# Ledger of designs, part 9: peptides against a protein of PDB entry 5KEZ

Target 1, 320 residues: chain A of PDB entry 5KEZ
Amino acid sequence: NVAIYNPFRPWWERYQPVSYKLCTRSGNEDEFRNMVTRCNNVGVRIYVDAVINHMCGNAVSAGTSSTCGSYFNPGSRDFPAVPYSGWDFNDGKCKTGSGDIENYNDATQVRDCRLTGLLDLALEKDYVRSKIAEYMNHLIDIGVAGFRLDASKHMWPGDIKAILDKLHNLNSNWFPAGSKPFIYQEVIDLGGEPIKSSDYFGNGRVTEFKYGAKLGTVIRKWNGEKMSYLKNWGEGWGFVPSDRALVFVDNHDNQRGHGAGGASILTFWDARLYKMAVGFMLAHPYGFTRVMSSYRWPRQFQNGNDVNDWVGPPNNNGVI

## One batch from the design tools (peptide; aimed at target 1 W11 Q16 H258)

Design b1_p10_3 (made by RFdiffusion4)
Pose (drawn by RFdiffusion4):
Structure b1_p10_3 (pose): chain A 320 residues (1-320), chain P 10 residues (1-10)
Amino acid sequence: as target 1 above (320 residues)
Amino acid sequence: GAAADPRGAP
């Protein structure tokens, strides 16, 4: 991923890929393989956050400011370490004047245009699908059990299916024959938009962002909500079917208060209420549960938004 | 140059 130095090494630089080499601030390929093997050998699975909608920002300076020193040039669309060229991006397919996503009532541009200027991969091309599949198959053979598909709303459900069609079964040393990767797609669907999370049920589960937003408001006793109203918690509140939901109280993004749910999202900062919300979630049968494990940063709210929400993991001069 | 800031994107 791009090594971003202003601001200093933000957590979200990891969502701007430069290549598919397994080489990050978290470690190299040997350390990654070692982790996956050790965890599988004690029965704990690894799920990978797959960033496949885009490469890095179009305005990032060319050079080798990358976590493995790989060269890249966003202006010329050259990512030779993969390799990707200008033919591999949606510049000619997007119809907005800016080339970025401008209107979220237009389902097409949400898919074909650049998300906040991130270079949008042409996922309809077999070559691009193959390069992504090669990356995910490398991970599957190492032994990962599934994937979180980042920014799934900005990918066509069919393109996702075409990529998944190319995946190996899970490593037969640890998983039964014919096992398939567990897929959960990150789609923020609070209603009122043309894209529905149900559009993605063919590919795997989806993140149910309504879950934590509603639970936070209820536990906080905001907007007239009471815990007694949770008697019909689940699809009764308009959530996706339980067998398609990945649920959580907060995630790494919206724990910073700017996300789906804003200030209502309970986090470790609200430890007393947070424990109660996690407890309710873990006790209730709805959904497959994910628990957040975080790091502290110097929060500094100005106008309800944290100007330090970009701060990366604890580090000594960028070393985690 | 500048990196894209994806925070808060829906």

Design b1_p10_3_s1 (made by RFdiffusion4, then SolubleMPNN; from b1_p10_3, 6 letters changed)
Fold by OpenDDE base, seed 1:
Structure b1_p10_3_s1 (fold): chain B 320 residues (1-320), chain A 10 residues (1-10)
Amino acid sequence: as target 1 above (320 residues)
Amino acid sequence: GSASNIGGAR
């Protein structure tokens, strides 16, 4: 991914790829392969956060300022380490003046335009689908068990399906022959927008962002809500079917007050309430559960916003 | 709208 130095190596630089090389501040490919092997050997499975909707920001300077030293040029859409070129992006498809998503009530913009300036890949093209599938298949062959598909609401479900259809079966050294990768898709659907979680059920599970948002209001006792109202928690609250839901109390975005959920989201900063929420989630038989493991950072609020919300995880690999 | 991985000024 791109190396961002202002602010200094933020967490979100990881979501700005310039290649599909396994070479980041988290480690190199050999270290990753070693981890996957050791984990699989004791029954711990690995699911990769796959960033396949886009490459890096359109405003990032061209050069070799990346975690694996690969050259890239956002201005000319040149990513030779893949390789991608100007033919592989949706610049001509997006019809907004800025080239960015401007209206989330327009599903075509949400899927064909740039997410906050991030160069949007033309996933309709078989070439692009194949390059992504090659990346994911490399991971599958290493021994990963599946994927979180980042920014899935910004991809057409049919394009995702086309990529998934190119995937190998899981590595038979650790998985039964013919096993398929476990897929869950990040789709933010709190209602009121045209893109629905149900659009993606055919590809795998979907994140249920209503879960953490609503649970937070209940445990915080906002608006007179009571824990007794959780009796019909799940489908009874209008959530997606249990067998399609991936549920969580918080994620990296809404932990920082961004994305979906706002101030209702419970985090480790509110330790007692957070433990109550996580405990309830693990005890209640709805959806596939995900527990957050995060870190403390020096929060500094100015005008209601944490100016240090960019701070990445503790790292001793800062030279990469 | 609800954007993925906003992270401030990305």
Scores: peptide ipSAE 0.185, ipTM 0.880, DockQ to the pose 0.140
OpenDDE base, seeds 2, 3, 4, 5: peptide ipSAE 0.070, 0.073, 0.138, 0.070; ipTM 0.837, 0.850, 0.874, 0.851; seeds 2, 4 fail the geometry check

Design b1_p10_3_s2 (made by RFdiffusion4, then SolubleMPNN; from b1_p10_3, 5 letters changed)
Fold by OpenDDE base, seed 3:
Structure b1_p10_3_s2 (fold): chain B 320 residues (1-320), chain A 10 residues (1-10)
Amino acid sequence: as target 1 above (320 residues)
Amino acid sequence: GSAANIGGAR
């Protein structure tokens, strides 16, 4: 991915890929392979956060400022480490003046335009699908168990399916023969927009962002909410079917006040309430659970916004 | 605006 130095190595640089090389702040491919092997050998499975909707931001300077030293040029859409070129992006398909998503009520913009400047891949092209599948298959062959598909809301479900149809079975050294990768898709659906979580049910599980948002209001006792109202928690609260839901109290975005849920989201900053929420989630049978492991950072609020929301995990001069 | 990953920041 892109190496960002201003601010200094933010967490979000990891979501701006310039190649599919397994070489980042966390280590190189050999170290990753070693980790996957050691984890699998003790029954711990690895699920990769796969960033496949886009490459890096269109405004990032061309050069070799990347975690694996690969050259890239956002201006010319040149990513030779893949390789991608201008033919592999949706620049001509997006009809907005900026090239970015401008109206989230237009599903076509949401899928075909750039998410906050991130160069949007032409996932309708078999070439692009194959490059992504090759990346994911390499991970599968290493021994990962599945994937979180980042920014799934911004990909056409049919394009995702086409990629998934190219995937190998899981590595038989650790998984039963014929096993398929576990897939869950990040889709932010709080209602009111044209893109629905149900559009993605055919590809795997989806993130249920209503879960953390609503649980936060209940545990905080906002708006007269009571714990007794959780009697029909799950589908009874209008959430997606349990067998399609991946649930969580918070994630890396909404613990920073971004994404879905707003101020209702419980985080480690509110330790007592957070433990209550996580404990409830783990005890309740609804959905597939995800527990967040995060870190403290020096929050500085200016005009209601944390100016340090970019701060990444503890590191040694940028190396994790 | 719709919620999104702030990984799009630059």
Scores: peptide ipSAE 0.074, ipTM 0.846, DockQ to the pose 0.130
OpenDDE base, seeds 1, 2, 4, 5: peptide ipSAE 0.063, 0.071, 0.071, 0.066; ipTM 0.833, 0.846, 0.850, 0.841; seed 1 fails the geometry check

Design b1_p10_3_s3 (made by RFdiffusion4, then SolubleMPNN; from b1_p10_3, 6 letters changed)
Fold by OpenDDE base, seed 1:
Structure b1_p10_3_s3 (fold): chain B 320 residues (1-320), chain A 10 residues (1-10)
Amino acid sequence: as target 1 above (320 residues)
Amino acid sequence: GSASNIGGAK
């Protein structure tokens, strides 16, 4: 991915790829392979957060400022480490003046335009699908068990399906022959927008963002909400079917007040209430559960916003 | 609307 130095190596640079090389501030490919092997040998499975909707931001300077030193040029849409060129992006398909998503009530903008300036890949093209599948298959062959598909809301479900149809079976050294990768898709659907979680059920599980948002409101006792109202928690609250849901109290975005959920989201900063929420989630039989493991950072609020919400996870390989 | 990885816009 791109190496961002202002601010200094933020967490979100990881979501701006310039290649599919396994070479980031989390480690190199050999280290990753070693981890996957050791984890699989003791029954711990690895699921990769796959960023396949886009490459880096259109405003990032061209050069070799990346975690693996690969050259890239956002201005000319040149990513030779893949390789991608101007033919592999949706610039000509997006019809907004800025080239960015401007109206989330327009499904075509949401899927064909740039997400906050991130160069939008033309996933309708078999070439692009194949390059992504090659990346994911490399991970499958290493021994990962599945994937979180980042920004799935911004991809056409059929394009995702086309990529998934190209995937190998899981590595038979650790998984039964013929096993398929576990897929869950990040789709933010709180209602009121044209893109629905149900559009993606055919590809795998979907993130249920209503879960953390509503649970936070209840545990905080906002708007007269009571714990007793959780008796029919799940489908009874209008959530997606349990067998399609991946549920969580918070994620990296809404932990920082971004994305879906707003101020209702409970985090480790509210330790007591957060433990209650996580405990409830693990105890209640709805959806596939995900528990957040995060870190503290020096929060500094200005005008209601944390100006240090960019701070990335601690590491000892900051030189890459 | 709600977007993924809003921090990336910075």
Scores: peptide ipSAE 0.138, ipTM 0.865, DockQ to the pose 0.137
OpenDDE base, seeds 2, 3, 4, 5: peptide ipSAE 0.058, 0.060, 0.059, 0.057; ipTM 0.834, 0.836, 0.837, 0.833; seed 2 fails the geometry check

Design b1_p10_3_s4 (made by RFdiffusion4, then SolubleMPNN; from b1_p10_3, 4 letters changed)
Fold by OpenDDE base, seed 2:
Parts: C-alpha cells; sequence; structure tokens
Structure b1_p10_3_s4 (fold): chain B 320 residues (1-320), chain A 10 residues (1-10)
C-alpha cells in the first residue's frame, strides 16, 4: 500500500493498495506465511481483510513511496506491480463531475464512482477479476480460512460472485478436502439508501451494522429503550437472517466516531457499557459474532471531531 | 449525507 507520512503512517493507508504483494508494515510474505502456519497448527484460523474495490487515492503522488517499494502513478492509473492500467478503472463509466460518489441515493454512483477519491477498479472486466482472484488464491494456498470483503457496498454483487467462483478450495494441510473459504462482506445498510444487504446474501454473510447501532441505544437507555426489549433480539428487531449476519458491537471505523452507527456505538472507551454489550452479544444466539481488539490513542477533539482519528496501532517509529 | 466507509479518508 501507499506509505503516507502526513499524517505519519495513518491506519487508513493500509486501505490504499498499489499492489497485491504481501509486503506491508506488518511484515513480508515469509513472515505472513509463518504466522498463518503457526496459527493453523494450534487451531486459530486467519481471515484476510481483502481490499479489492479500489487502488490508492487519485491525489497521491506518483513514485515508489509504498510499503514494498513498488512504483505506482495514480494520475495515469499505472500500477505495474499488478499490472493495472487506465483500461482497468471505471473513470469513463462514472458520470459525476468530480469522479467521486456524490449521491449515495444513486446506486450506480455508489458502485461505479470513486469512494472519496479512491481509484475505482472495473470489476466487470475478466482481467481485473482474475488479478484479484490470483491475489486471493495465493492467500488461500498459504492457508487462510476466508475473507472480509472491504467496501462490498461499492461493488456489484455479480462482480463479487464472478471473483468468488474463481477461488480455490482451502489448503488441505489444515482443512478438509473440498472446503470453501468463509466469506463475509462489509455492507453498510442502516436503511434509507437503495443498496441493501440482501443484495449480497448470495455471496456469503453480510455485516449487520444495525446490530451495534441498536444495541448501543438500548444499553445507553436512549429513547426509553430497556434491556427487556431484547427478548426478541435478532430478526425480531428487523435484522438480516441469522445465517447471513456477521454481528459486532463496534469496528475500527465507527470506533473513531465515523461511519455507521454514530454516537450510539459503544467502544472500549466506555468500558462498563461496552462489556455489557459484548457480553450480551456473546450470550444471545444470533448471527456470527466478531469481537473487537483495539488500542488507545491520544484523542484530541476539536469541534466534536477527533483530529487524531488517523492514529494507527502502537508502533516504533512507523514499524509495527 | 451517507453511510460511507471512513477508510477512504486521506
Amino acid sequence: as target 1 above (320 residues)
Amino acid sequence: GSASDPSGAK
């Protein structure tokens, strides 16, 4: 991914890829392979956060300022380490003046235009699908168990399906022969927008963002909500079917006061309430549960916004 | 207004 130095190595640089090389601040490919092997050998499975909707930001300077030193040029859409060129992006398909998503009520913009300047890959092209599948298959062959598909809301479900159909079975050294990768898709659907979680049920599980948002209001006792109302928690509250849901109290985005859920989201900053929410989630039989493990950072609020929300995990001068 | 992914921030 791109190496950003202003601010100094923010967490979100990881979501701006310039290649599919397994070479980042977390380590190189050999170190990753070693970690996967060690984890699998003790029954801990690895699921990769796969960024396949886009490459880096349009405004990032061209050069070799990346975690593996690969050259890239956002201006000319040149990513030779893949390789991608101008033919592999949706620039001509997006009809907005800026090239970015401007109206989230327009499903076509949401999927064909750039997410906040991130260069949008043309996932309708078999070439692009194949390059992504090669990346994911390399991970499968290393021994990962499945994937979180980042920004699935911004990809056409059929394009995702086409990629998934190219995937190998899991590595038989650790998984039963014929096992398929576990897939869960990040789709932010709190209602009110045209793109729905149900559009993606055919590809795998979907993140249920209503879960953390609604649970937060109940635990906080907002709007007269009571714990006793959680008796029919799950489908009874309008959530997706249990067998399609991946549920969580918070994630890295809304933990920083942004994204889906807003101020209702409970985090480790409110320790007692957070423990109540996580405990309830683990005790109640709805969905596939995900527990967050995060870190503290020096929050600095200005006009209601944390100006240090870019701060990544603890590191030694940029090295994790 | 939108429910966007802040990971796109720069």
Scores: peptide ipSAE 0.074, ipTM 0.844, DockQ to the pose 0.116
OpenDDE base, seeds 1, 3, 4, 5: peptide ipSAE 0.064, 0.069, 0.068, 0.071; ipTM 0.826, 0.839, 0.836, 0.840

Design b1_p10_4 (made by RFdiffusion4)
Pose (drawn by RFdiffusion4):
Structure b1_p10_4 (pose): chain A 320 residues (1-320), chain P 10 residues (1-10)
Amino acid sequence: as target 1 above (320 residues)
Amino acid sequence: PVIPADYRQP
């Protein structure tokens, strides 16, 4: 991914890919393979955060400011370490004046245009689908059990299916024959938009962002909500079917207060109420549960938004 | 619309 130095090494630089080499601030390919093997050998699975909707920001300076030193040039769309060229992006397919996503009532541009200027991969091309599949198959053979598909709302459900069609079964040393990767797709669907999370049920599960937003408001006793109203918690509150939901109280993104749910999201900063919300979630049968494990940063709210929400993991001059 | 901070640029 791009090594971003202003601000200094933000957590979200990891969502701006430069190549598919397994080489990050978290470690190299040997350390990654070692981790996956050791965890599988004690029965704990690894799920990978797959960033496949885009490469890096279009305005990022060309050069080798990358986590493995790979060269890249966003202005010329050259990502030779993959390789991707300008033919591999949606510049000609997007219909907005800016080339970015401008209107979320238009389901087409949400898919074909740049998400906040991030170079949008042409996922309809077999070549691009193959390069992504090659990356995910490399991970599957190492032994990962599934994927979080980042920014799934900005990918066509069919393009996702075409990529998944190319994946190997899970490593037969650890998983039964015919096992398929566990897919959960990050789609923020709070209603009121043309894209529905149900559009993605063919590919795997989806993140249910309504879950934590509603649970936070209820536990905080905001907006007239009471815990007694949780008697019919689940699809009774308009959530996706339980067998398609990946649920959580907070995630790495919205724990920073800017996200789906804003200030209602309970986090480790609200430890007493947070424990209660996690407890309710873990006790209730709805959904497959994910628990957050975080790091501290110097929060500094100005106008209800944290100006330090970009701060990366604890580090010494960028080394984690 | 909600846009995650994951996708920000300097």

Design b1_p10_4_s1 (made by RFdiffusion4, then SolubleMPNN; from b1_p10_4, 5 letters changed)
Fold by OpenDDE base, seed 5:
Order: structure tokens, then C-alpha cells, then sequence
Structure b1_p10_4_s1 (fold): chain B 320 residues (1-320), chain A 10 residues (1-10)
């Protein structure tokens, strides 16, 4: 991914890929392989956060400022380490003036335009699908158990399906022969927008962001909400079917105070309430649960916003 | 609309 130095190595640089090399601040491919092996050997499975909707930001300077030193040129859409070129992006497909998503009530913009400047891959192209599948298959062959598909809301479900259809069976050293990768898709659907979580049920599980948002309001006793109302928690609250839901109290975005769910989201910053929420989540049978592991950072609020929400994991001068 | 903080201008 790109190496951003202003601010200094923010967490979100991880979501600006320039290649599919397993070479980041977390380590190299050999180290990753080693980790996967060690984890699998003790029954801990690895699910990769796969960033396949886009490459890096359009405004990032060309060069070799990346975690593996690969050259890239956002301006010309040149990512030779893949390789991708201008033909592999949706620039001509997006019809907004900025090239970015401007109206989230327009599903075509949401899927064909850039997410806040992130260069949007042309996932309709078999070439692009194949390059992504190759990346994911490499991970599968290493021994990962499945994937979180980042920014799935911004991809056409059929394009995702086409990629998934190219995937290998899981590594038989650790998984039964013929096993398929576990797929869960990040889809922010709080209602009121045209793109629905149900659009993606055919590909695997989806994130249910209503879960954390609503649970937060209940635990906080906002709007007269009571714990007793959780009697029909799950589908009874309008959430997706349990067998399609991946649920969580918070994630890396909304724990920063302005993601899906807004101020209702409980985080480790509110330790007691957070433990209540996580405890409830783990005790309740609805959905597939995900527990957050995060870190503290020096929050500084200005006009209600944390100006340091970019801060990444603890590091020593950029080294994790 | 809620947007992920995946990109910010350098």
C-alpha cells in the first residue's frame, strides 16, 4: 500500500493498495505464511481483509512511496506491480463531475465512482477479476480460511460473485477437502439508501451495522430504549437473517465516532457499557460474532470531531 | 451518507 507521511502513517493507508504483494508494515510474505501456519496448527483461522474495490487515492503522488517499494502512478492509473492500467478503472463509467461518489441515492455512482478519491477498479472486466482472484487464491493456498471483502457496497454483487467463482478450495493441510473460503462482505446498510445488504446475500455473509447502532442506543438508554426490548433481538429488530449476518459492537471506522451508527456506537472508551454490549453479543445466538481488538490513541476533539482519528496502531517511528 | 475513512488527502 501507499506510505503516507502526512499525517504520519495513518491507519487508512492500509486501504490504499498499489499491489497485491504481501509486503506491508506488518511484515513480508514469509512472515505472513509463518503466522498463518502457526495459527492454523492451533485451530486459529485467518480471514484476510481484502481490499479489492479500489487502489490508492487519485491524489497520491506517483513514485515508489509504498510499503514494498513498488512503483505506482495514480494520475495515469499505472500500477505495474499488478499490473493495472487506465483500462482497468471506472473513470469513464463514472458520470459525476468530480469522479467521486456524490449521491449515495444513486446506486450506479456508489458502485462506479470513486469512494472519496480512491481509484475505482473496473470489476466488470475479467482481467481485473482474475488479478483479484489470483491474489485471493495465493492467500487461500497459503492457508487462510476466508475473507472480509472491504467496501463491498461499492462493488456490484455479480462482479463479486464472478471473483468468488474463481477461488480455489481451502488448503487441505488444514481444511477438509473441498472446503470453500468463508466470505463476509462489508456493506453499510442502515436503511434509506438504494443499496441493500440483501443484494449481497448470494455471495456470503454481510456486516449488519444496525446491530452496533441499535445495541448502542439500548445500552445507553437513549430514546427510552430498554434492555427488555432485546427479547426479539435479531430479525425481530429488522436485521438481516441470522445466517447472513456478521455482527459486531464496533469496528475501526465507527469507533472513531463518526462511522455507521454515529455517537451510539459503544467502544472501549466507554469500558463498562462496552463490556455489557460485547457480553450480550457473545451470549446471544444472532449472527456470526466479531470482537474488536483495538488501541488507545491521543484523541483531540475539535468541533465534536477527533482531529487525531487518523492515528494508527502503536508503533516505533513507523515500525509496528 | 456514512463513508469509511479509507482515504484522506495528504
Amino acid sequence: as target 1 above (320 residues)
Amino acid sequence: AVISGKYRLP
Scores: peptide ipSAE 0.174, ipTM 0.887, DockQ to the pose 0.771
OpenDDE base, seeds 1, 2, 3, 4: peptide ipSAE 0.165, 0.171, 0.161, 0.173; ipTM 0.890, 0.889, 0.885, 0.893

Design b1_p10_4_s2 (made by RFdiffusion4, then SolubleMPNN; from b1_p10_4, 5 letters changed)
Fold by OpenDDE base, seed 3:
Structure b1_p10_4_s2 (fold): chain B 320 residues (1-320), chain A 10 residues (1-10)
Amino acid sequence: as target 1 above (320 residues)
Amino acid sequence: MVISLKYRLP
């Protein structure tokens, strides 16, 4: 991915790929392979956050400022380490003046235009699908158990399906023969927008962002909410079917006051309430649970916004 | 509009 130095190595640089090389701030491919093997050998499975909707931001400077030193040029859409070129992006398909998503009530913009400047891949192309599948299959062959598909609401469900149909079975050294990768898709659907979580049920599980948002209001006792109202928690609260839901109290975005849920989201900053929420989530049968492991950072609020929301995990000069 | 923080301008 892109190496960003201003601010210094933010967490979100990981979501700006320039290649599919397994060479990042966390280590190289050999180290990753070693970790996957060691984890699998003790029954801990690895699920990869797969960034396949886009490449890096359009405004990033061309050059070799990347975690594996690969050259890239956002301006010309040149990513030779893949390789991608200008033919592999949706620039001509997006009809907005900026090239970015301008109206989230327009499903076509949401899927065909750039997410905040991130170069949007033409996932309708078999070439692009194949390059992504090759990346994911390499990970499967290493021994990962599945994937989080980042920014899934920004991809057409059919394009995702086409990629998934190209995937190998899981590595039989650790998984039963014929096992398929576990797939869950990041789809932010709090209602009110045209793209729905149900559009993606055919591909795998989806993130249920209503879970953390609503649980936060209850635990905080906002609007007269009571714990007793959780008796019909899950589908009874308008959430997606349990077998399609991946649930969580917070994620990296809304932990920083952004994304879905707003101020209701409970985080480790409110330790007591957070432990209550996480404990409830783990005890309740609804959905597939995900627990956040995070870190403290030097929050600095200016005009209600944390100017340090970019701060990544503890690191040594950018190396984790 | 609900978006993830995947890109910030320097």
Scores: peptide ipSAE 0.177, ipTM 0.887, DockQ to the pose 0.775
OpenDDE base, seeds 1, 2, 4, 5: peptide ipSAE 0.142, 0.170, 0.167, 0.172; ipTM 0.876, 0.883, 0.885, 0.884

Design b1_p10_4_s3 (made by RFdiffusion4, then SolubleMPNN; from b1_p10_4, 5 letters changed)
Fold by OpenDDE base, seed 2:
Structure b1_p10_4_s3 (fold): chain B 320 residues (1-320), chain A 10 residues (1-10)
Amino acid sequence: as target 1 above (320 residues)
Amino acid sequence: AVISIKYRLP
């Protein structure tokens, strides 16, 4: 991915890829292989956060400022380490003046235009699908168990399916023969917009962001809500079917006041209430559960926004 | 709209 130095190595640089090389601040490919092997050998499975909707931001300077030193040029859409060129992006397909998503009530813009300047891959092209599948298959062959698909609401469900149909079975050294990768898709659907979680049920599980948002309001005792109302928690509260849901109290975005849920979201900053929420989630039989492991950072609020929301995991001068 | 932030906010 791109190496950003202003601010200094933010967490979100990880979500601006310039290649599919397994060479980042987390380590190199050999170290990753070693980790996956050691984890699998003790029954711990690895699920990769796969960024396949886009490459880096259109405004990033061309050069070799990347975690693996690969050259890239956002201006010319040149990513030779893949390789991608200008033909592999949706620049000509997006009909907005800026090239960015301007109207989230237009499903075509949401899927064909750039997410906040991130160069949008032409996932309708078999070449692009194949390059992504090769990346994911390389990970499967190493021994990963599945994937979180980042920014899934910004991809056509059919394009995702086409990629998934190219995937290998899981590595038989650790998984039963014929096993398929576990897929969960990041889709933010709180209602009111055209993109629906149900559009993606055919590809795998979907993140249920209503879960953390509603649970937060109940535990905070907002709007007169009571714990006793949680008797029919799950489908009874309008959530997606349990077998399609991946549930969580918080994630990296809404810990920082971004994404779905707003101020209702409980995090480790409110330790007592957070433990109550996580305990309830683990005890109640709805959805596939995900528990967050995070870190503290020096929050600095200005006009209601944390100006340090970019701060990534603890590091030594950029080295994690 | 609610979105994930993957860049520096202006």
Scores: peptide ipSAE 0.317, ipTM 0.903, DockQ to the pose 0.624
OpenDDE base, seeds 1, 3, 4, 5: peptide ipSAE 0.225, 0.309, 0.266, 0.298; ipTM 0.889, 0.901, 0.899, 0.901

Design b1_p10_4_s4 (made by RFdiffusion4, then SolubleMPNN; from b1_p10_4, 6 letters changed)
Fold by OpenDDE base, seed 4:
Structure b1_p10_4_s4 (fold): chain B 320 residues (1-320), chain A 10 residues (1-10)
Amino acid sequence: as target 1 above (320 residues)
Amino acid sequence: AVISIKYALP
């Protein structure tokens, strides 16, 4: 991914890829392979956050400022380490004046245009699908158990399916023969927009962002909400089917005051209430649970926004 | 609109 130095190595640089090489702030491919092996050997499985909707931001300077040193040129859409070129992006498909998503009530824009300037991959193309599948298959062959698909809301479900259909079975050294990768898709659906979580059920599980938002309201005792109302928690609250749900109290976005859920989201900053929410989530059978492991950072609020929301985890000069 | 905010350099 791109190496950003202003601000200094933010967490979100990971979500601006320039290659599918396994050289990151966390280590190189050999180190990753070693980690996966060691984890698998003790029954801990690895799920990769796969950024496959886009490459880096359109405005990022061309050059070799990347975690693996790969050259890239956003202006010309050149990512030779893949390789991608101008033919592999949705520049001509997106019909907005800016090239960015301008109307989230237009599902076509949401999927064909750039998310906040991120160069949008043409996932309708078999070439692009195959390059992504090759990346994911390499990880599968290393021994990962599955994937979180980043920004799935911004990809056509059929394009995702086409990629998933190219995936290998899991590595038989650790998984039963014929096992398929575990897939969960980041789709933000709080209602009111055309893209629905149900559009993605055919590909795997979906993030249920209503879970954290509603649970936060209940635990905070907002709007007269009571714990007793949780007796039909899950589908009874309008959430997706349990077998399609990945649930969580917070994630990296909404613990920073943006993304999905608003002010109701509970985080480690509210330790007591957060423990209550996480405890309830782990005790309740609804959905597949994900527990957040985060860190403190020096928050600085200006006009209600944390200007330090970019701060990544504890690191040694950018190396995690 | 509710989105995952991914920042880009100016």
Scores: peptide ipSAE 0.371, ipTM 0.913, DockQ to the pose 0.661
OpenDDE base, seeds 1, 2, 3, 5: peptide ipSAE 0.342, 0.361, 0.347, 0.344; ipTM 0.901, 0.919, 0.904, 0.905

Design b1_p10_5 (made by RFdiffusion4)
Pose (drawn by RFdiffusion4):
Parts: sequence; C-alpha cells; structure tokens
Structure b1_p10_5 (pose): chain A 320 residues (1-320), chain P 10 residues (1-10)
Amino acid sequence: as target 1 above (320 residues)
Amino acid sequence: SAANRPMFHY
C-alpha cells in the first residue's frame, strides 16, 4: 500500500493498494504465512481484508513511497508491480465530469467512477479479475478461510461473482474437501439508496451496519428508544436475514464517530455501555458476530468530528 | 497535492 507521510502513516493508507505483494507494516510474506499456519494449527481461522475495488488515490505522487518500495505512478495509471496499466481502470467508463462519484442516487456511477479519487479498477475485464483472483488464491493456498470484501457497494455484484468464480477451494490440509472461502461484503445499507445489500446475497454474507447503529441508540436511550423494544431484535427491525448478516457493535471505521451511526456507535471509549452492547450482541442468536479489538489514539473532537481520526497504530517513527 | 482519503457516504 501507499506509504502516506502527510498525515503521518494514517490507518487508511492500507486501503490504497500499490501491488499485491504481501508486504506491509504488519510484516512480510514469510511472517504472514507463518501466522496463518500457526493459527490454523490451533484451530483459529484468518480472514483477509481484500481491497479490490481500487488502487491508490489518483493524486498520489509517483515514486516508491510504498510499503515494499515498489514503483507506481497514479497519474499515468502505471502499477508495474501487479502489473496494471491505464487499460485496467474505469477512466473511459465513468460518466461524471470530475471522474469521481458525485451522486449516490445513481447506482452506475457509484460503481464505475472513482471513490473519493481512488483509481477504480475495471472489474469487468478478465485480465483484472484474473490478477485479483491470483492474489486471493495466493492467500487461500496459504490457508486463509475467507475474505472481507472492502467497498463492495462500489463493485457490481456480477463482477464480484466473476472474481469469486476463479477462486480455489480452501486448503485441504485444514478444511474439508470442497470448502469455499467465507465471503462477507462491506455494504453500508441504511435504506434510502438504490443499492440494497440484498443485491449481494448471491456472493456471500453482508455487513449489517444497521445493527450497531440501532443498538447504540437503544443502549444510550436516545431518540425515545428503550431496551424493552429489543424483544423482536433481528429481522423484526428490518435487518437482513440472520444467515446473511455479519454483525458488530462498532468497526474500525465507525468507531471514529464519522461513520454509519455517527455519535451513537458505542466504542471502547464508552466502556460501561459498550460492554453491555457487546454482551447483548453475543447473547442474541441473530447473525455471525465480530468483536472489535482497537488501539488508542489522541481523540480531538472539533464540531462533533475527530480531527485525529486518521492516526495510525501505535508506532515508533512509523514502525508498529 | 494532498492524498485522497478513502471515505464512504452514509
């Protein structure tokens, strides 16, 4: 991923890929393989956060400011370490004047245009789907059990299916024959938009962002909500079917207060209420549960938004 | 130029 130095090494630089080499601030390929093997050998699975909708920001300076020193040039669309060229991006397919996503009532541009200027991969091309699949198959053979598909709302459900069609079965040393990767797709669907999370049920589960937003408001006793109203918690509140939901109280993004749910999202900063919300979630049968494990940062709210929400993991001059 | 931060619409 791009090594971003202003601001200093933000957590979200990891969502701007430069190549598919397994080389990050978290470690190299040997350390990654070692982790996956050791965890599988004690029965704990690894799920990978797959960033496949885009490469890095179009305005990022060319050079080798990358986590493995790989060269890249966003202005010329050259990512030779993969390799990707200008033919591999949606510049000619997007219809907005800016080339970015401008209107979220237009389902097409949400898919074909640049998300906040991030170079949008042409996922309809077999070559691009093959390069992504090669990356995910490398991970599957190492032994990962599934994927979180980042920014799934900005990918066509069919393109996702075409990529998944190219994946190997899970490593037969640890998983039964014919096992398929566990897929959960990050789609933020609070209603009122043309894209529905149900559009993605053919590919795997989806993140149910309504879950934590509603639970936070209820536990905080905001907006007239009471815990007694949780008697019919689940699809009774308009959530996706339980067998398609990946649920959580907070995630790495919206724990910073700017996300789906804003200030209602309970986090470790609200430890007393947070424990209660996690407890309710873990006790209730709805969904497959994910628990957050975080790091502290110097929160500094100005106008209800944290100006330090970009701060990366604890580090000594960028070394985690 | 500034880096483009990946942001979602909510």

